# Ledger of designs, part 40: peptides against a protein of PDB entry 5OOQ

Target 1, 227 residues: chain A of PDB entry 5OOQ
Amino acid sequence: YREDVRQVVTHPANALSFLQPGRLVEISVNGKDNYGWGAVVDFAKRINKRNPSAVYTDHESYIVNVVVNTMYIDSPVNLLKPFNPTLPEGIRPAEEGEKSICAVIPITLDSIKSIGNLRLYMPKDIRASGQKETVGKSLREVNRRFPDGIPVLDPVKNMKIEDEDFLKLMKKIDVLNTKLSSNPLTNSMRLEELYGKYSRKHDLHEDMKQLKRKISESQAVIQLDDL

## One batch from the design tools (peptide; aimed at target 1 N117)

Design b2_p21_3_s4 (made by RFdiffusion4, then SolubleMPNN; from b2_p21_3, 12 letters changed)
Fold by OpenDDE base, seed 3:
Structure b2_p21_3_s4 (fold): chain B 227 residues (1-227), chain A 21 residues (1-21)
Amino acid sequence: as target 1 above (227 residues)
Amino acid sequence: MKKEEELLKEAKEQAALEKFL
C-alpha cells in the first residue's frame, strides 16, 4: 500500500510539477542505496541518443539530478555521467562510520521515496566549486531542524491528486492503518487502472519542456522572505 | 494549453504554500 501510494506520487503526471530546483526528495536507488534527503537540481526527459525509439516506463522516462550529502567518499564520482541514471559500480551512500561527500547524481522518478514539503535555495551553477558543499550544509541544517523527519507533501492536500481511485486507495490505507481488514489484491488492480488513466491523459512528452520553462519562470517571482 | 495552465497554476499555488529554507 505504501508502495502503491509512492507509485502514484512519483508518476510524472503528479511529481514533475513539484520537482522544482531546491525541492527536497528522499532518495533510494534500486531499493538498496539509501541516500536520504537530497535537493533537486533539475530534471529532463530521458532520451536515448543511441536508440531514439527506446520506450521507458513512466517512472524511468525522466532523469532528476539531485544533490546528496551522503555519497561515500571513495565513490568514483568522476565516472558519473550527467543525465545517465545507470550509476557506475561503486557509487553508493556512505555506511555508518564512513565519510561522505556531496555529489550530484542522476536518478529516475522510481528512485524517489518521498517528496518533501520544503525547498532549499539552489545555486544557479551547482557544478561550480564549493556550491554542492553549500547545499550539503543546508541539507544538514534541515535535518537538524526536523529531527522527527522532513515534512512530506500530502498527496491530496498539497499535490491535489483528486483521482477517485487514488482517493479510494488512500481511504483503504487509512482503514488498514486503523486495523480494519481490507483485501490487498483490490489495490493493485486500481493502481494499474490509475496508471492507465494517467498515461492516457498525459502525453507528458511535449508538455514537460513547456512545464519546465513555466516552473522556472514561476520561481523567479516567489522569493518568500518570511523566515 | 488548458492543462498546462492548470498544472502551472497548481504549481504556483503549491509553491506559495511551501517553505523555502
Scores: peptide ipSAE 0.048, ipTM 0.671, DockQ to the pose 0.023
OpenDDE base, seeds 1, 2, 4, 5: peptide ipSAE 0.035, 0.032, 0.038, 0.037; ipTM 0.643, 0.586, 0.685, 0.681; seed 4 fails the geometry check

Design b2_p21_4 (made by RFdiffusion4)
Pose (drawn by RFdiffusion4):
Structure b2_p21_4 (pose): chain A 225 residues (1-48, 51-227), chain P 21 residues (1-21)
Amino acid sequence: YREDVRQVVTHPANALSFLQPGRLVEISVNGKDNYGWGAVVDFAKRINNPSAVYTDHESYIVNVVVNTMYIDSPVNLLKPFNPTLPEGIRPAEEGEKSICAVIPITLDSIKSIGNLRLYMPKDIRASGQKETVGKSLREVNRRFPDGIPVLDPVKNMKIEDEDFLKLMKKIDVLNTKLSSNPLTNSMRLEELYGKYSRKHDLHEDMKQLKRKISESQAVIQLDDL
Amino acid sequence: SEIEEKLKELPDWVKVYLDKP
């Protein structure tokens, strides 16, 4: 349900109104590369020029400044409106130095939208400007070690559509349902949940393999035939 | 607020804007 709410928030109709320059966003491009918290510089519509149609979330591209780019990552390959990050451009590992950079992303690559925003120079492309902004991101990350506060979708973003409101209530219902479980006030909860979640990943992982073996035991494309 | 107090601890060269409802 939370992932369902995220799509509603990041959809261009609601998200673009709050994508002013300097807006803080948590960037997780394609659910794999997590760049941490960054600052939005600008955004524009995506024009595919073969005029190809794009999904609503991919219909727009946002340039954001990050402070967790891997230092030896080849940033010279980036095209201004190509959100497909070339192979080798990745977030810095836990033991590697980081460098401030600007990357393009689609809206689907935004994990959360913050209520804070930075002062940014007019030309982020100018010399040393992307570096200076990266310093500010490092400070915000210190004052908010647990995380940056998110925008309230209803109170702040004034999202009042009825279907969305039912979705929010569905979450509150499951939370109070979760808070009424006997394990909520337990010390072994982290231990038992992790022990169970590992067994569950295997079950789902084993189920994936279990089906592959059976379909391949028989002839391959007999069904296609 | 607690967020405003934390933002007041920032160095003078760092400028941050808090958007209220």

Design b2_p21_4_s1 (made by RFdiffusion4, then SolubleMPNN; from b2_p21_4, 7 letters changed)
Fold by OpenDDE base, seed 5:
Structure b2_p21_4_s1 (fold): chain B 227 residues (1-227), chain A 21 residues (1-21)
Amino acid sequence: as target 1 above (227 residues)
Amino acid sequence: SEIEEKLSTLPEHVKVELLEP
């Protein structure tokens, strides 16, 4: 159910109006690389200059540039290409005990886990020296005040998603949450099962997506070598 | 709100806007 909600929330028709500069978003790239909460810089429609006929899914049709403060310090951030959501090898979040740095990364809408109700005031030029670090400090301060997570936008009340099927989904989730609150143990097991099923489905979808990307990249490299 | 109270404790250099409660 959470993935179904995420798919609706992150659809361009719903998400783009909430991706103002400084909007806080929770980022997970390829379902494996969790960068935590970052700040939106800007977004643009994805254009493949090499393959203008490339058809992207709705969730991959836009590129969102985000500031993260959890980039592994030894990541090859110099290899990051603006408006290219295919991240170079070695670009990853810092693990426990590793040092992190601030970076601007291009992501797709499909890499947004959640959209927050908070917005940072962003520098005019995020690429200027020290500006990413300033945003990174702000992110740390916000995260410190919200240890249970940054408040997430309500899809119905805040985002005004009025789709009937979606409203039915939300009602089902509310009923489940109410039942979970009444029986913590049974509800925790069910939540873990649902999360496990969701995680497995997500892992499978991400694996399929990664496979499709690898195939597409390999085909693109082959096409580039054949040109 | 609890959110607004938490935001009020942010340092002056950290400017945050609550867009929707």
Scores: peptide ipSAE 0.447, ipTM 0.912, DockQ to the pose 0.820
OpenDDE base, seeds 1, 2, 3, 4: peptide ipSAE 0.434, 0.435, 0.437, 0.436; ipTM 0.905, 0.908, 0.909, 0.909

Design b2_p21_4_s2 (made by RFdiffusion4, then SolubleMPNN; from b2_p21_4, 9 letters changed)
Fold by OpenDDE base, seed 5:
Structure b2_p21_4_s2 (fold): chain B 227 residues (1-227), chain A 21 residues (1-21)
Amino acid sequence: as target 1 above (227 residues)
Amino acid sequence: SELEELLSTLPEDVKVELLEP
């Protein structure tokens, strides 16, 4: 059930509005590499320059750049390619007893375990020397204040996910958390229906973004003509 | 709130915003 909720929460139609710079997100890459809580730098629609016709799933259709403070110190961070979520071999979080460093890594929405209700104030230029470490310090301080974990956004109250099927799912989870019964098959079927609805919403969101960009570009051109 | 109180204990150089829904 938690995974079902995660899939809905991290869908572009829901997640993108909450991925402001500095937003805290919990990161698990490929379900194996747990980086803990990181801070969003920015996000962009995934574009494959080598294969422009590449079709990505909704959860893989965006790249989110995040600052983590748990990168293994000997990871080949120099091999990281901006906007390439396929991480080089050796890029991994530090294990217990290993030293860690701060790094900016590109991830997909599918690598977001949870979205926090906190946002860090981010440096203007995260690539500048020392800026990642500043964010890393902030992450450490926040984590120290929340030993039980950073508060997670409520999908209904905070994210305003008002889909009826999702609300029913959440109610079931609440009941099940109290009664320990689960029916994974029923939830998976409903999740597919939800994805269909969210996919349509995502398409509208992308259309709106494109329209806003066109408007902004047009305004910029007008401003340039007025200069 | 308890959350706001915890955030107030952060160092001055650590700026955190609670994004209210």
Scores: peptide ipSAE 0.268, ipTM 0.871, DockQ to the pose 0.663
OpenDDE base, seeds 1, 2, 3, 4: peptide ipSAE 0.241, 0.232, 0.260, 0.251; ipTM 0.853, 0.855, 0.865, 0.852

Design b2_p21_4_s3 (made by RFdiffusion4, then SolubleMPNN; from b2_p21_4, 8 letters changed)
Fold by OpenDDE base, seed 1:
Structure b2_p21_4_s3 (fold): chain B 227 residues (1-227), chain A 21 residues (1-21)
Amino acid sequence: as target 1 above (227 residues)
Amino acid sequence: SEIEELLSTLPEDVKVELLEP
């Protein structure tokens, strides 16, 4: 069901009004290349100059330029073409132990996993020397403060998506989450409570934060498997 | 809010806006 929600959220009718310069978005290209949270530069209607009659799906009909700070350092970034979402071979995020750089990449709406409720103040000219690195620094600082992820826009409360079928979907997800959470959440809440008591008794506050994160991650994985 | 508090700890050169609602 998460994919169904993502499809609605990232549809042009819903997403474009939230893709202001500096808007934070979570990026995954081709279902495998996770760049993490990036910042929107701009977007434009996709135009194929070579094939003007080309028809794109709704989710592929716009190009969004985003700054990422997770580009693999040896990626052929010089081969990137503005407003061409077909990325050259070798363009990928850095893996563990690899060095990363900042880059502006063109993506489709289909490559957006989530839209955040945070916006960076963007430089006027992101293509100028050093500007993307400035944004990259901001991204690092924000990510450091949100270890559990940047806050995501609520599709109903924030994005004002009022489609009846979508609302039904959201209600169904809520019910499932409640059911799924009944046993795991009880265990996780109990674990959190127990660890909280232990932490207070033994002054292990930092460990408590880590445990809460692990619990949250575990719950998220369970929910991902069932939704 | 908790988010606002976290954002307040950002360096001065890092400008971030929490968009309501």
Scores: peptide ipSAE 0.422, ipTM 0.908, DockQ to the pose 0.683
OpenDDE base, seeds 2, 3, 4, 5: peptide ipSAE 0.400, 0.417, 0.421, 0.414; ipTM 0.904, 0.911, 0.910, 0.909

Design b2_p21_4_s4 (made by RFdiffusion4, then SolubleMPNN; from b2_p21_4, 7 letters changed)
Fold by OpenDDE base, seed 5:
Structure b2_p21_4_s4 (fold): chain B 227 residues (1-227), chain A 21 residues (1-21)
Amino acid sequence: as target 1 above (227 residues)
Amino acid sequence: SELEEKLSTLPEDVKVTLLKP
């Protein structure tokens, strides 16, 4: 269920309006490299200059530049290419006991685990000397104030996602969460069943995703023009 | 709110905006 929610939340139609400069997002690249909470610098539609006919999925069709403060210090950050979400080998978060640095990394929407309800002040020129570190300090301070995690945007209340199927999904999750507090094992099995049912409806979800894609592309263009 | 209280304790150089729905 969490992944299904994530897929809806991170869809361009829903996510882009909340990716303002300084917006906090939780980052997991390729489902393996967890950078924790970072801050959005900007985003752009993904353009492949080498292959202009390249078709990207909705979640891969935009590149989000984010400041992270968890980059491994010996990562080859100099090899990072702006607006190229294919990260060079060796680009990874610091592990426990390793030193980290601040870096700007390009990610896809698919690498966003969560969108926070907080926005940092983002310097106009993040590439200027010391600016990344300033944002990094802000991230550390915020994380220190929220040991239980940075508050995540409510998809319904905050993001105003009004899709009926999504609302039904959210209601089911709420019911499960209320029950999970009482019996963790039964709730895990029920989550899997609901995920299975949602996955079977995923064919309809793909169709809805395609329709939402068309609407999203139109809205994203409007939002990009308004940015 | 508890959230606003936590944000109020941030250093002055850390500007954070809570986006209210």
Scores: peptide ipSAE 0.329, ipTM 0.885, DockQ to the pose 0.723
OpenDDE base, seeds 1, 2, 3, 4: peptide ipSAE 0.305, 0.300, 0.324, 0.296; ipTM 0.877, 0.875, 0.882, 0.876

Design b2_p21_5 (made by RFdiffusion4)
Pose (drawn by RFdiffusion4):
Structure b2_p21_5 (pose): chain A 225 residues (1-48, 51-227), chain P 21 residues (1-21)
Amino acid sequence: YREDVRQVVTHPANALSFLQPGRLVEISVNGKDNYGWGAVVDFAKRINNPSAVYTDHESYIVNVVVNTMYIDSPVNLLKPFNPTLPEGIRPAEEGEKSICAVIPITLDSIKSIGNLRLYMPKDIRASGQKETVGKSLREVNRRFPDGIPVLDPVKNMKIEDEDFLKLMKKIDVLNTKLSSNPLTNSMRLEELYGKYSRKHDLHEDMKQLKRKISESQAVIQLDDL
Amino acid sequence: SITEPVTELENGSYVYNDTLL
């Protein structure tokens, strides 16, 4: 349900109105590379040119400044409007130095939209400007160690469509349902939940393998035939 | 925490809290 709300928030109709320069966003491109919190510089429509049609979330490209780029990552390969990050450009590992950089992303790569925004120079491409902004991101990350506050989708972003409101209520219902469970006020909750979640991952992982073995025991493309 | 609409940072830059504007 929360992932469903995220798609409603990041859709161009609602998200673009709040994508002013300097806007703080949490970037998680393709659900794999987590660059932390960054600052939006600008955005523009994606034009595929071959005029190919794009999905609503991929219809726009946003350039954001990050402060967690791996230091030896080859940033010279980036094209301004190509959000497919070349192989080798990755967030810095837990033990590696970081460098400020600008990357292009589609809207689907935004995890959350912040209520804060930075002062940014006119030319982020100018000498030392991307570095200066990276310093400001490091300070915001210090004042907010637990995280950057997120924009309220209804109160701040004024999203009032009825279908979305029912979705928000469906979350509140599940939360109060969760808060009424006997385990909520338990000390072993983290222990037991982790112990169970590991057993559950295996069950789902084993089920994936279990099906592969059976289909391959028989002839391969007999079904296609 | 940032409680003002405009706050100066240690590096002399500024941050804006749009919920207070």

Design b2_p21_5_s1 (made by RFdiffusion4, then SolubleMPNN; from b2_p21_5, 7 letters changed)
Fold by OpenDDE base, seed 2:
Structure b2_p21_5_s1 (fold): chain B 227 residues (1-227), chain A 21 residues (1-21)
Amino acid sequence: as target 1 above (227 residues)
Amino acid sequence: MITEPVTRLESGGLVYNLSLL
């Protein structure tokens, strides 16, 4: 069911309107290379200049350029081509204990694990010297502020996906999650993943409300100092 | 550095300014 939701959320008809510059997305390439949360630079329809008749699946028909801060330092990043999702050999995230760098990588929609409900103010020219590193610092700060995870877009409330079959799927998931919360033992691991995402969503919504309150309080204090 | 969200997204999300991060 999670994969079914991901397929709907990452479909071009739903995803593209939320892939504005600076939108946070969670990236997994080929189900193996987890780059974590990155920031969208831009996207374009995939065009194969060598094979104009190439037909791509919906999830492979667009290329999204994203800034990541988890690229392995010795990866051949100079071989990366904008809007080419076929990554050179050796392009991978840093493992534990390895050093990482910031890079812009082209990914397909299928490589998006989650779309965040956060957006960064992106530099006008991300390819200019030091700009991707600035975004990388911002990504670290966001991760520090959200230790329980970055808030994910709600497919219904935020993305306004109103497809009846999708709504039925979501209701089934909610019912299953409710039943799983009532029976702790056997379904705990899958529920910890799903509820860890949903509870992180609710706790992140509450943390976002608390953060909004703290920000509103801080802005009120700043406005009081400006008076 | 308190990165204050500058703007609420239409989706209800927060927008952070990179210059404040």
Scores: peptide ipSAE 0.106, ipTM 0.751, DockQ to the pose 0.145
OpenDDE base, seeds 1, 3, 4, 5: peptide ipSAE 0.061, 0.049, 0.054, 0.046; ipTM 0.690, 0.693, 0.696, 0.688; seed 1 fails the geometry check

Design b2_p21_5_s2 (made by RFdiffusion4, then SolubleMPNN; from b2_p21_5, 6 letters changed)
Fold by OpenDDE base, seed 2:
Structure b2_p21_5_s2 (fold): chain B 227 residues (1-227), chain A 21 residues (1-21)
Amino acid sequence: as target 1 above (227 residues)
Amino acid sequence: MITEPVTRLENGSLVYNLDLE
C-alpha cells in the first residue's frame, strides 16, 4: 500500500507545492533506474510542441529537472534535453564498481519515490560549469549526515493533505496494517476506490495548493534573505 | 560543501546552505 500513498503524494495537486529549487527527492526512473536522492532544479507543465493535443496522466503531466550525482560516467548525458523525460538509451545510474558523475535529468512525477523534508540552497546558475558538482558534493554530505535515511515529508503534518478521502485512505491503510482481516484483493479494490474519489477532487485541490505554494515560496525567500 | 541547517520553514522543511566557494 506504499505505492498508493506514493501515488497521492506525487500527484500534482500535492507534490508541486514542495518541489521548490533545492528540494530533495528520491528518484527511480521507469521503476528500475534508481538514482537515489537528488535535488530539484525546477519544474514545468509538460508541453509537447509536436503534438499539442497530447494528453498525459496526472503523474506524467509535469516535468521536474533534478540534479543527481549517481549518473553513470559513460552515459550519453549530452543527449539529455531539459523538460524531455524520454531519456536517451544508455542514460542510467552507475552500478557497483562504476564511476558516476553529476547530471541534470528531466523526470516525471511518477519517477519520484519520496519527497524529502530537506532543501539545499541552490546556486542561481545550476548549469554553469562546476555548479552541478557542487550540488553533488552537498548531496553526498547530506547522505553522510543522515545515515538512517533522509527525512521524508509527512503527508499530513508537512504536506497538509487534509482531503477527507485521503484521510479515509490513510485510515484504511492503518486498519489493514493492524488487522488484515479481509481478502487482500478486496482491500486493494477498496483502496483504489478511495484513491479514485480523492483524485476526482484534484482540480479544486490543485488550485488551493498552487496558492499555498506561492505563499510558501514567498516565505521561504524571506527566510533565506534573513539569514 | 553543505553547511549546517540554518532555518526551518513553516512547513517543517530544513534548509541547508551550499558552500559555493
Scores: peptide ipSAE 0.134, ipTM 0.752, DockQ to the pose 0.105
OpenDDE base, seeds 1, 3, 4, 5: peptide ipSAE 0.120, 0.087, 0.030, 0.118; ipTM 0.733, 0.739, 0.666, 0.732; seed 5 fails the geometry check

Design b2_p21_5_s3 (made by RFdiffusion4, then SolubleMPNN; from b2_p21_5, 6 letters changed)
Fold by OpenDDE base, seed 4:
Structure b2_p21_5_s3 (fold): chain B 227 residues (1-227), chain A 21 residues (1-21)
Amino acid sequence: as target 1 above (227 residues)
Amino acid sequence: MITEPVTELESGGLVYNLDLL
């Protein structure tokens, strides 16, 4: 059920409007490499320069650049390719007792475990010397302030996901949280129906352009409040 | 010290200025 909710929340139709610069996201790459909470730099539609006709799943169709402060220090970060979510071998989070560094990593929407209800004011140029480390310090401070975990966006209240099948799924989860009997097969079928509806209803490319405009407008408002 | 949130998100989230962290 948690995975089912995650799939809906991280679908482009829902997630992209909340991937503003500085948005906190919890990152798990390939379900194995947990980087913890990172900060969104930007996102773009995934483009394969070698195969422009490449078709990606909805969750793999966008690349999100995120600052993490948990990269293993000896990871080959110099081999990271901008906007390539296929991470080089040896790119991993630091384990307990290992030293970590700040890095910008490209991830897919499928690598987002949760979207936080917090946003950092990001530096204008994250690639400038020392800027990633500044974000890394802020991430450490946020983690210190939220020892019980960073608050997650509510899919209904915050994200305004109003799909009837999703609402039925959420109600079922609430009932099942009280009753240990999960029927995962029934939920998986409903998710496929949801994704089929989203995929048919949204021109994700035009939606992204509109969302980027709205994000830019919202950033301008935030910058005006900082003046 | 993360000072007071700079602004509230439309989602109900909080924005923190990094310069204030």
Scores: peptide ipSAE 0.059, ipTM 0.700, DockQ to the pose 0.121
OpenDDE base, seeds 1, 2, 3, 5: peptide ipSAE 0.049, 0.035, 0.050, 0.050; ipTM 0.682, 0.681, 0.690, 0.695; seeds 1, 2 fail the geometry check

Design b2_p21_5_s4 (made by RFdiffusion4, then SolubleMPNN; from b2_p21_5, 8 letters changed)
Fold by OpenDDE base, seed 3:
Structure b2_p21_5_s4 (fold): chain B 227 residues (1-227), chain A 21 residues (1-21)
Amino acid sequence: as target 1 above (227 residues)
Amino acid sequence: MITEPVTTLESGGKVYNLSLE
């Protein structure tokens, strides 16, 4: 049921306004490569120049560039292509006992496990020599300060998701968490229905238009170098 | 070290100035 919430939270209509530079996000690529918490650099609408008519799912329609400090040291990071979320073979997080490096990777919204209620100051040029490592050190410090986990944005209190169907979904999940033994199959089906209703009620085009305006009007980035 | 928040989002999100110990 966490997946149901994740689907709503990471939907562009909800997530993008919180993907400011420096925003911490927990990253899992392809459901198996867990990079841990990274820091958002920027995001952009996914555009296929070769096929302009290509239609992506909502969760794959944006590319988010994130700094991670858990990249396996021998990963072919030189093969990474900006704004291409299809990662080359060999790009993976370091396992226990392996050395890691900092890297900027492009991910889809679907690769975000959670959005943290914390932002880092980001260098002006993250791709300049040594800048990724600076962010990496900050990430380590954050993890040290929050040994029990980085605070996650509350979908209702923080993200202000007030959709009626989503609220019902959240309430249902809360009930299920307390009473998992009571008719799990039926409850699961209801969650899918609620998510479906939410999805159908939202027009992505209109939502994105409104969101872009809000982002443009309210987005303020504070750079560490500007302090 | 995480310093006091420089700014707080209306949603409750915080921006921190982090320095190395």
Scores: peptide ipSAE 0.096, ipTM 0.710, DockQ to the pose 0.157
OpenDDE base, seeds 1, 2, 4, 5: peptide ipSAE 0.025, 0.093, 0.031, 0.024; ipTM 0.623, 0.746, 0.686, 0.640

Design b2_p21_6 (made by RFdiffusion4)
Pose (drawn by RFdiffusion4):
Structure b2_p21_6 (pose): chain A 225 residues (1-48, 51-227), chain P 21 residues (1-21)
Amino acid sequence: YREDVRQVVTHPANALSFLQPGRLVEISVNGKDNYGWGAVVDFAKRINNPSAVYTDHESYIVNVVVNTMYIDSPVNLLKPFNPTLPEGIRPAEEGEKSICAVIPITLDSIKSIGNLRLYMPKDIRASGQKETVGKSLREVNRRFPDGIPVLDPVKNMKIEDEDFLKLMKKIDVLNTKLSSNPLTNSMRLEELYGKYSRKHDLHEDMKQLKRKISESQAVIQLDDL
Amino acid sequence: SELKWIEDDFVTEEEKEILEE
């Protein structure tokens, strides 16, 4: 349900109105590379040029400044409007130095939109400007160690469509349902939940393998035939 | 170090105090 709300928030119709320069966003491109909190510089429509049609979330490309780029990552390969990050450009590991950089992303690569925004120079491409902005991101990350506050989708972003409102209520219902469970006020909750979640991952992982073995025991493309 | 930022209608009073510190 929260992932469903995220798609509604990041859709161009609602998200683009709040993508002013300097806007803080949490970037998680393709659900794999987590660059932390960054600052939006600009955005423009994606034009595939072969005029190919794009998905609503991929229809736009946003350039964002990050402060967690791996230091030896080859940033010279980036094209301004190509959000497919080349192999080797990755967020810095837990033990590796970081460097400020600008990357292009589609809207689907945004995890959350912040209510804060930085002062940014006119030319981020200018000498030392991307570096200076990275310093500001480091300070915001200090004053907000637990995280950056998110924009309220209804109160701040004024998203009032009825289908979305029912979705928000569906979450509140599940939360109060969760808060009424006997385990909510338990000390062993983190222990037992982790112990169970590991057993659950295996069950789902084993089920994936269990089906592969059976289909391959028989002839391969007999069904295709 | 000094922080440069922009205030708008989405920043709360508590957040403003934190950012001015």

Design b2_p21_6_s2 (made by RFdiffusion4, then SolubleMPNN; from b2_p21_6, 10 letters changed)
Fold by OpenDDE base, seed 4:
Structure b2_p21_6_s2 (fold): chain B 227 residues (1-227), chain A 21 residues (1-21)
Amino acid sequence: as target 1 above (227 residues)
Amino acid sequence: MELKYVLDEYISEEEKKLLEE
């Protein structure tokens, strides 16, 4: 069920409007490389210049550039290509006892484990020398301030996902958290149907999300001025 | 360096309305 929720939350129709610069996201690449919480730099639609006819899944159709502070120090970060989510061999988070560095990595939406209810104030030029390290320090500070974990966006209250089937899924999860787990197979089938609906409405939702993103960005600026 | 961040949960409904106008 958690994966089902994640799939809905990270769908372009829902996620993109919340991927403003500085948005915190929890990153897991290939289901094994956990980078922890990073900060969004930007995102773009995935374009394959070599194969313009390439078709990507919805969750792989966008690339998100994220600053992480958990990159293994000896990772070949120089081989990273902006907007190429296929990471070179050796790109991995630092393990326990290893030193880490800050890096900007391109990820797909599928690599987002959670979207945080928090946005950092980002430097104007993240690629400038020392700027990624500044963000890295901020990430460490955030983690310090939220020892119980960074707050996650509420899919309903914050993201305003109003799909009836999704709401039913959320209710089921709540029930399952309190009661014995119902058959996981039934819920997975329903999720596939939901994804089908999102795919069909993607274009309209994208437009709406762009508008919502602009609104959210404006709100963030106002709040920053008040802080 | 002072950490500056914004929590979406702290955006008041009034502020949301102002931005939508």
Scores: peptide ipSAE 0.242, ipTM 0.626, DockQ to the pose 0.142
OpenDDE base, seeds 1, 2, 3, 5: peptide ipSAE 0.178, 0.201, 0.211, 0.223; ipTM 0.611, 0.625, 0.579, 0.646; seeds 2, 3 fail the geometry check

